# Peptides against a protein of PDB entry 7RZF, part 211

Target 1, 358 residues: chain A of PDB entry 7RZF
Amino acid sequence: PFQEEHLKQLYKIVPIKDIRNLYVTFPIPDLQKYYKSNPGHYLGHLIGHEGPGSLLSELKSKGWVNTLVGGQKEGARGFMFFIINVDLTEEGLLHVEDIILHMFQYIQKLRAEGPQEWVFQECKDLNAVAFRFKDKERPRGYTSKIAGILHYYPLEEVLTAEYLLEEFRPDLIEMVLDKLRPENVRVAIVSKSFEGKTDRTEEWYGTQYKQEAIPDEVIKKWQNADLNGKFKLPTKNEFIPTNFEILPLEKEATPYPALIKDTAMSKLWFKQDDKFFLPKACLNFEFFSPFAYVDPLHCNMAYLYLELLKDSLNEYAYAAELAGLSYDLQNTIYGMYLSVKGYNDKQPILLKKIIEKM
Target 2, 358 residues: chain A of PDB entry 7RZF as posed
Amino acid sequence: PFQEEHLKQLYKIVPIKDIRNLYVTFPIPDLQKYYKSNPGHYLGHLIGHEGPGSLLSELKSKGWVNTLVGGQKEGARGFMFFIINVDLTEEGLLHVEDIILHMFQYIQKLRAEGPQEWVFQELKDLNAVAFRFKDKERPRGYTSKIAGILHYYPLEEVLTAEYLLEEFRPDLIEMVLDKLRPENVRVAIVSKSFEGKTDRTEEWYGTQYKQEAIPDEVIKKWQNADLNGKFKLPTKNEFIPTNFEILPLEKEATPYPALIKDTAMSKLWFKQDDKFFLPKANLNFEFFSPFAYVDPLHSNMAYLYLELLKDSLNEYAYAAELAGLSYDLQNTIYGMYLSVKGYNDKQPILLKKIIEKM

## One batch from the design tools (peptide; made by RFdiffusion4, then SolubleMPNN)

Design b2_p21_6_s3 (from b2_p21_6, 9 letters changed)
Fold by OpenDDE base, seed 1:
Structure b2_p21_6_s3 (fold): chain B 358 residues (1-358), chain A 21 residues (1-21)
Amino acid sequence: as target 1 above (358 residues)
Amino acid sequence: MKEVIEEARKEVKLGTVFENE
């Protein structure tokens, strides 16, 4: 829908709350008919990735960005958008041009590497797992959603179309990637710092904003984005579950956790799932230390230790989360609590990594 | 950018690619 005159525009928007956001939007073709390959999802997975060598990792390292989301967004019939949204720091608000340069450097890296079938396969596997073990939704919301998507998908596929990938289409990935160019960009910066500096008011909500053309020199800088050697494709996600075997219920299964190990240094309780029959587990560990809460210094040191530990685990946290694994680390008055939850197949891998960092 | 302006007013973040909202 956007003509050339609507491209290369910068919007400075005044929010109600004190938020700092950057939206980098690209008009793209309607990808609805390509749901079986979903090239926008492929690109969103990579651009929105949080692992080492990702766009977010680099922008965080500079102190400019807190969070990043990349993906396709519906427009209307015949067009969509690809949007990269970031939560800006105060410093990041001063470096918006450089942030967008890094976005184009990452996009250029994706062009240089080309479409990767293994990345598509990971997306396919993740989505298949999400579909197969989808949690029960509220019937009203679910029915309304299904009724809506019946307009877009065949009846036979309406339940699967949003999840199941079938076709690796490198041509479509390249087609979408070709739309992610500086000449096709629309930028919105949301910040209270623009209060009193706007000249327009939005019709429906009264939001104050300013619209400006992005200078040609800035567009050229983004067009000449080099390959930044810090950007790398993600590594293979080792946490994607492949075994979904559900063990038979033990004959002596109790409704409560049974003590299965009792030693001077450890107690272990076990309860088999007798209700949900999912290939999931919850591992909970309480570590006891007489030093954890002995005085204010030790308490603060134990807190600091866990914050540093969490920070050191960030490289695994995202990949684990994508694969339906989660962990939590908390200080207790007795020591430390660790939980690991999700698909049981790869929990030992995540647990091992946590323990190795401890 | 109407949607972005609306989102800025509502303070609604874009969902992740994996959030089937």
Scores: peptide ipSAE 0.009, ipTM 0.476, DockQ to the pose 0.125
Fold by OpenDDE base, seed 2:
Structure b2_p21_6_s3 (fold): chain B 358 residues (1-358), chain A 21 residues (1-21)
Amino acid sequence: as target 1 above (358 residues)
Amino acid sequence: MKEVIEEARKEVKLGTVFENE
């Protein structure tokens, strides 16, 4: 495990690929024994959240970050890491100290709000859905994976241990949060802009890097991170499916879509699933407009409309995706195409939100 | 999430910079 001399370090790393990444790493205790509560997953869910009031949403609004991933990572026996990784813009590379300040502001918000049982319950439900409807894997890969995880979990739980949460442990969440402090940070910045500015070479791969101590003044700035009023906990995810009933196959089920509604304004085709027997559906809508492709101006207006519509739906997209729902919006020569896919239980909610924004 | 971190490891070979200390 890292000692005190390994903390508060900044690494400037030259990549082979043209990438700009920031890694903010915290040593944490081994959480493996707490797999039933998985406090690192709870924190990863919140820190890595992409919805309104999230860390990513704020950093994107500033033009500093494209993507964010937060979560626990295995180290060696007896310790783990919590890592926040972001893809930096060119501008973000100039604002790394400020980005990390925002990370600590969000972490401070999590401390101020305290552990939320409803968030744990959502994680539990999402993981249960993921387990229950897990896709079939190739036997060779699956067997190798299971053989590996047998070292970490009881034999009777080996299939469920990575998915099924059982215990809400606010004490463990707080314990991990207490490790996410500026005095316990390791920072790595990955950019080609450090080429020719490094003084060390990594032994095994020849990666060029520079190691520097983070100034005490910077650590103090991060320690004094205030509550940023832009950060909020996510709202409850309304898209989490609760009904998984598979309706019986109709006696006269056709192998092709049947026309079930025909009006002057709409045609509706339906086909029941006769093959997969999953609590999932695919809703496809084609909207016709004589104006969509009448000239280049209207075509561009239709495109702009869809881009604005997609932008207006961003607040729901992430929450829907977490719950196994997706949508797609495309321009056609006839108008617009909308697809909604995933668990059928909450598709009407997503569809309603899309239609209300249209 | 796990896949993205593994991909990031493959791309940057950063594992050794962090693991050798």
Scores: peptide ipSAE 0.006, ipTM 0.475, DockQ to the pose 0.063
Fold by OpenDDE base, seed 4:
Structure b2_p21_6_s3 (fold): chain B 358 residues (1-358), chain A 21 residues (1-21)
Amino acid sequence: as target 1 above (358 residues)
Amino acid sequence: MKEVIEEARKEVKLGTVFENE
């Protein structure tokens, strides 16, 4: 485990690849024994959220960050880490201190709101769905994984332990949240911009790096992180499926899509799933417009329209994706293509939102 | 989330920088 001397450290690391990453790491207690409540997953879900009022949404609005991942990471027995990792823009690389300030502002928001049972319930439901409808994995990889996790979980729970949440433990959430403090931080910045500015080499891989103490003034700035009014807890995820009913196969089910509606304005093809028997559907819409590709101007307008539409749908995309829904929007030479895929229960909600934005 | 962090670490070989302390 990191001692006090290992905390409040900044690492400037030279990558082999041209990447810009920030890792903000906090030592935390070993949460392995709490897998049934998984407080680190709860915090990872919120800190890593991509919806309106999220940490990522604000950092993206600043042009500093492309992606964000938050969550627990295994260390060794007796300790873990909580890590917030972001992909930095070139501008973000200049604003690392401010990015980390925003992280602590969001963490402070989580403290102010306290643990939310409904958020835990959403995580529980999402994980239960993921477990129940888990795709087939390659046997070799799966067996090796299971053999590994047998060291961490009881034999009876080894298949479920990574998925099924049982207990809401606000006390454990608060306990982990109390470790996410500036005095407990380790920062690593990964960028080629540090090439020729490092003084150390890592033993095993030869990675060049520089280690510096984070100035006390910077730590104090982060400790004084106030509530940023831009940060909000996510809204309830309306896309989480609750109905998993599989309709009986029709007696005249065809192996190919059948034309079930033919009108002057629309054709509808339908094929029932006769193979997978999953509570999932794939809705594909092809919209025809004689104007879509009539000339270069209209072609570009059609492209811009879809880009703007995608941008306007971004607020729903993440919540839908978490719930196992996806959409795709593409320009075609004939017009536009829309696909909506995933659990059929909430597809109408996503489809409605897409159509309302169109 | 775990997979993404692990993938990022594999790419940066940061595991040893953080684990050896």
Scores: peptide ipSAE 0.006, ipTM 0.482, DockQ to the pose 0.078; fails the geometry check
Fold by OpenDDE base, seed 3:
Structure b2_p21_6_s3 (fold): chain B 358 residues (1-358), chain A 21 residues (1-21)
Amino acid sequence: as target 1 above (358 residues)
Amino acid sequence: MKEVIEEARKEVKLGTVFENE
């Protein structure tokens, strides 16, 4: 485990690829034994959330970050890391200190709100769905994975341990949150902008880097991170499926889509799943407009409309995706195409939200 | 998300360079 001398360090790293990344790393206790509660997953879910009031939403609004990932990472036996990784914009590369300040403001918000059992329950439900409807993996890869995880989990639980949450442990969540402090931070900035500004070379890969102590003034700024009123806990995910009933195959089920509704303004085709028997559906809509492709101006307007529509749906997209729902919006030469896919239970909710934004 | 996390975890292999000290 990192000693005190290894904390409060900044690494400036030169990548081979043209990438800009920020890694904010905290050493944490080994959480492996707590897999049934998985407090690191709980925190990763919140810190890595992409909805309104999330860390990512705020950092995106500033133009500093493209993507954010938060979560626990395995170290060696007896210790782990919690890592917040962001893809930086060019502007974000100039605001790393402020980005990290916002991270600590969000962490402070999590401390102020305390552990939420409903958030744990959502994680539990999502993981249970993911386990229950897990796709078949390639046997070789799966066997190797299972063989590896047998070192960490009881034989009876080896298939479930990575998925099924059982215990809400607010004490462990607080314990991990207590480790996510400025005094425990290790920062790595990855950018080609550090080329020719490094003084060290990594032994194994020859990566050029510079190591610097983070100034005490900067640490103090992060320690004094106030509650930022822009940060909010996510709302409950309304897209989490709860009904997984598979309807019996209709006696007159056709191998092809059947026309079930025909009107002057709409045609509806339906095909029941006769092969997979999953609680999933694919809803596909083609909207026809004589204006969509009448000229280059209208074509561009139709494109801009869809981009604006997608942007307006971002607040739901992430929550829907977490719940195994997806949508797609595309321009066609005839108008617009909409697809909604995933668990059928909550598709009407997502579809309604899409239509209300249209 | 798991794939994005796994791809992000593959990119985080660069971060493991700092973990082995």
Scores: peptide ipSAE 0.007, ipTM 0.468, DockQ to the pose 0.125

Design b2_p21_6_s4 (from b2_p21_6, 10 letters changed)
Fold by OpenDDE base, seed 5:
Structure b2_p21_6_s4 (fold): chain B 358 residues (1-358), chain A 21 residues (1-21)
Amino acid sequence: as target 1 above (358 residues)
Amino acid sequence: MKEEIEKAKKEVKLGTVFENE
């Protein structure tokens, strides 16, 4: 495990690929024994959240970050890491100190709000859904994976341990949050902009890097991270499915979609699932407009409309995706195509939100 | 989340920079 002399270090790393990444790493205790509460997953869910008032939303609004991943990583037996990784823009590469300040402001927000049982319950429910409706994997890969995780989990729980949460442990969440401090940080910046500015070579891969101590003034700046009023906890995820009832097959179920509604303004085809027996549906809507493809101006207006519509739906997209819902919006030569897919229980909610934005 | 961090580390060959200290 990293000692005190290995903390508050900055690594400037030259990649082979043209990538810009920031890794903010904290050493944490081994959480493996706490897999039933998984406090690192709780914190990863919040820090890695993409909704309004999230860390990513704010950093993206500044043009500094494209993507954000937060979570626990295994080190060796007896210790782990919590890592916040971001994909940096060119502008974000100039604002690394401020990006990390925002990370600590968000962490400070999590401390101020304290552990939320409802957030844990959402994580529990999401993971339970993911486990219950897990797709079939290739037997060879699956067996090798299971054989590997037998080193970490009891035999009786080996299939469930990566998914099923059982215990809300606010004490463990706070314990991990107490490790997410500026005095415990290791920072790595990955960019080709450090080419010719490095003084060390990594032994195994020949990666060029420079190691520097983070200045005490910068550490103090991060320690004094205030509450940024732009950061908010997520709202409750309304898209989490709760009903998984599979309706019985109709006696006259057709092998193909049947026309169940025919009107001057709409046709509706329906096909019941007779193969998969999943609590999922695919809703596909084709909207016809005589103006969609009449001339280049109308084509461009229809395109711009959909881009604006997609942008206006971003606030729901992440929450829906977490809950196993997806939507797709496309221009067609005849008008517009909308698809809504996933668990059928909350599809009407997502569809309503899409229609309200249209 | 875990898979993306591992993917990023594989792409940069950063495993040793983070693990060998």
Scores: peptide ipSAE 0.007, ipTM 0.523, DockQ to the pose 0.077
Fold by OpenDDE base, seed 3:
Structure b2_p21_6_s4 (fold): chain B 358 residues (1-358), chain A 21 residues (1-21)
Amino acid sequence: as target 1 above (358 residues)
Amino acid sequence: MKEEIEKAKKEVKLGTVFENE
């Protein structure tokens, strides 16, 4: 494990690719034995959340970050890491200290709210759905994966251990949160802007880097991270499916879509799943407008409308995606196409929200 | 999430920076 001398370090790294990334890393205890509660997954779910009041939402609003990933990473036996990784904008590269301050403000918000059993339950439910409806993997890859994880899990649980949560352990969540402190941080900034400004070369890959101690003043600024009123816990995910009933195949089920509704303003086609028998549906809507492609101005207005509509739906998109729902919105020469896919149980909720924003 | 972090780290060849000495 990293000793105290390895903490509070900043690495400036020159990538081969033109990328801008920030890695904020904390050494944490080995959580492998706690797989049934998975406190690192709980924290990763919250820190990596993309909804309103999330860390990413705030950092995106400032134009500093494009994407954010938070979670536990395996180290070696006896230790792990918690890592917050962000894709930086050019502007974000200038505001790394402030980005990290916002990370600590969000972590401080999580400490202030304490562990939430309902969040654990959502993670449990999401993982149970993911396990239950897991697709078939390529046998070779799957076998190799299972063989590897047999070193970490009981034989009886080896198939379930990566998915099924069983125990809410607020004590372990707090224990991990207590490790997510400025005094325990390791920061890596990856950017071509450090080319010619490095003094070290990594042994294995020849990566050029510079190592610097983070100034004590900066550490103190992060230690004094106040509660930022912009940060909020996510709302309950209304898109998590709870009904997985498969309706029996209709006696008159056609191999092709059947016209089930015909009106002056709409046609509805339906095909029941006769092959996969999954609690999933695909809803496809084609909206016709004589104005959509009448001229270049209307075409661009129709495009802009969809971009604005997508932007207005971002608050739901992430929560829906986590729950295995997706939507797609496209311009057509005739108007607009909408697709809603995933678990059928909560599709009406997502569809309603889309229609209310239209 | 875990896979994305691993992918990102592989893409930047940063494995050693985050490994224990």
Scores: peptide ipSAE 0.007, ipTM 0.513, DockQ to the pose 0.080
Fold by OpenDDE base, seed 2:
Structure b2_p21_6_s4 (fold): chain B 358 residues (1-358), chain A 21 residues (1-21)
Amino acid sequence: as target 1 above (358 residues)
Amino acid sequence: MKEEIEKAKKEVKLGTVFENE
């Protein structure tokens, strides 16, 4: 386990690939014994959230970060890490101290709001759905995985332990949050811009790096992180499926889509699933407009319209994706194509939101 | 999440910089 001398360190690392990454790492206790509550997953869900008022949303709005991943990582026995990893823009590479300040502002927001049982319940429900409808894996890979996790979980729970949450433990969430402090931080910046500015070489892979102590003034700035009013907890995810009923196959089910509605303004084809028997659907819409491709101007306007529409739907896209829903919007020579896929229960909600933005 | 952090470690070969201290 890292000692105090290993904390408050900054690593400047030269990558082989042309990448710009920031790793903000916190040593945390071994959470393996708490798999039924999984407090690190709860925090990873919030810190890694991509919706309005999220850490990522604010950092993207500043042009500093492209992607963000937050979560627990296994270390050695009795030791884990909590890591916040971001893909940096060129501008973000100049604002690393400010990016980390925003991370601590978001963490401070989580402390101020306290543990939320409804967020835990959403994580529980999402994980239960993921377990229940888990895709078939190749037996060799699956067996090897199961053999590995038998070292960590009881035999009777080995199939469920990575998925099924059972206990809301606000005390453990707070315990992990108390480890996410500036005095407990290890920072790594990965960029080719450090080439020729390093003084150390890693023993095993020859990675060039520089290690520096983070100045006490910077640590104090992060310790004094205020509540940034732009940060908010996510809203409840309305796309989480609750109904998984599979309707009986119709007696006259056709092997191809049947025309079930024909009007001057719309045609509707339907095919029931006769193969997979999953509580999932695929809705495909083709919208026809005589103006969509009449000339280069209209074609570009139709393109711009879809890009604006996609942008206006970003607030729902992440929440829908977490719940196993997806949409796709494309220009066609005839107009527009919309696809909505995933669990059928909440597809009408996503479809309604798309149509209201159109 | 776990897979992305593992991918990032494989891409940067950072495993040893973080694990050997």
Scores: peptide ipSAE 0.007, ipTM 0.512, DockQ to the pose 0.063
Fold by OpenDDE base, seed 4:
Parts: sequence; C-alpha cells; structure tokens
Structure b2_p21_6_s4 (fold): chain B 358 residues (1-358), chain A 21 residues (1-21)
Amino acid sequence: as target 1 above (358 residues)
Amino acid sequence: MKEEIEKAKKEVKLGTVFENE
C-alpha cells in the first residue's frame, strides 16, 4: 500500500505510442468483500458518466478531454485504487491542473448530493440485465476467467459476483468518496512531450519517466474545489429495459423478412427472431430523398444534417448504450439510413427521440 | 469500466510504475 510519501506525486511518463493520457489515482480500501454493494462501481458509474452535467461533458466542452473512464482497480489483497483516466487533447495537456480541479469539483458535488438509492438501483438493474442476457463467450477464455475469479468469490457466487448487486450501502459509498481527496492523489501524465525531459527509467519495460512532488499550493487549490454549478447528477435512465417478454413464434414465420405493409410512401418488412429468442429487436429505416445526392451541395448538406443530428442526440446516446440500446445514422446515395438495435422494450422511446430531433 | 482501465494500462505499460510501489 502507498505510504504518505508516495501520495501527492506527479509522474510524467513517455509512451511508446503517440498518446496523451491523464491518470488520477486514489488508494482506497479493499472493496472485494463488498462486491454485493460494490460502492466503487457506484462511484465509477457517476464519475464516468457521459450525460449532461457529467464530468466528461464539461471537460469535453472545454476541449480538454476526449474520453473519461472512472472506477475501481484491483491492487493486491488489502488495498485497491480508484482511478479516473482521461484521454487528453493537446490543449488538455496544458490544463491538467484545471482538469483535476474539475474532477474534485465533481467529487464535491457527489458529497453534497450524498448517495442516491435510485442510482444504485439503476446499476443493479443494468448489471442484472447484463448477466441475464450475457453473450456466449469463447469457452477457453471464459474457463480461464472463472478459474481466476474463484480466488476472490465463493464458489456458489462465482458466476454472479461480478454482476449482481444486492445491498445499497451509502456508508460504503461515503467511505470511498472520503478517500477521493487531493491529499490522497497520485497523478500520472502520459505524453511524448516529456521525451528528453525525464530522469528515471522503469526497471521492467524501460519506460522513461520523471517523478515530482505536487506543490502544496496546487493540492490546496484542489482541496478548495468549489461546487461547480455545471455539474449535475444524471437523470434517471429511461432506456433501462423492464419488459423481457418474448412473443411466441408465429405459425407462418418465414426464414426471411416478409413484406407486411406496402404503401405509396412506405414498405415494412418483418422477420421474427426464430434463432436467438432474445428480447431484442433491430429496427432499420431507409429514407429515400431525390435530393440527397443530386449534386455536391446537397450531398454535403445531407452529411452536415446527419452530423448535426448525431450531435443533438449525443445526450441520449450514452444512456441508451448503458441500457443496451444503440442507434446508427448514415448517409446513403438515396437518402438516409437509421438503425435502432437492442432491447425492444425501450426502443420506441429512443426512436421517438431520434424522430423528434429529425 | 474495469476492462477499459485495464486496456489503457496495458497500452501504456503503466502497471509496473503503479504496482511496484
């Protein structure tokens, strides 16, 4: 476990690949025994959220960050880490201190709001869905994984322990949140811009790095992180499926899509799932417009329209994806293609939102 | 989330810089 001397450290690391990453790491207690409540997953879900008012949304709006991942990482027995990892833009590399300030502002928002049982319930429901409808894995990989996790979970729970949440434990959420403090931080910045500016080499991989103490003034700046009014808890995820009913196979079910509606303005093809028997659907829409590719101007306008539409849908994309829904929008030489895939229960909600933005 | 953090760490070979202390 990191001692006090290992805290408040900044590592500047030279990657082999041309990447820009920031890792903000907090030592936390071993949460393995709390897998039924998984407080680190709760915090990871919120800190790693991509919706409006999220940490990522604000950092993207600044042009500093492309992606964000938040969550617990295993250490050794007796300790873990909570890590916030971001992919930095070139501009973001210049604003690392401010990025970390925003992280602490978001963490302070989580403290101010306190643990939310509804958020835990969403995580529980999402994980239960993921477990129930888990795809077939390659047997070799799956067996090796299960053999590994047998060291961490009871035999009776080994299949469920990574998924099924049972207990809302606000006390454990607060306990972990109390470890996410500037005095407990380790920062690593990964960039080629540190090439020739390092003084150490890592023993095993030869990675060049520099270690520096984070100035006390910077730590104090992060400790005094105010509530940023741009940060909000996510709204309830309306895309979480609740109905998993599989309709009986029709007696005349065809192995191919059947034309079930033919009108002057629309054709509808339908095929029932006769193979997978999952509460999932794939809705595909082809929109025809004689103007879509009539000339280079219209072609570019059709492209720009879809890019703007995708941008306007970004607020729903993450919540839909978490719930096992996806959409795709593409230009075609004939017009536009829309696909909506995933659990059929909430597809109408996503489809409606897409059509309302069109 | 776990897989993405693990993937990112594998790509940067940062495991040893963070695990050996």
Scores: peptide ipSAE 0.007, ipTM 0.516, DockQ to the pose 0.079

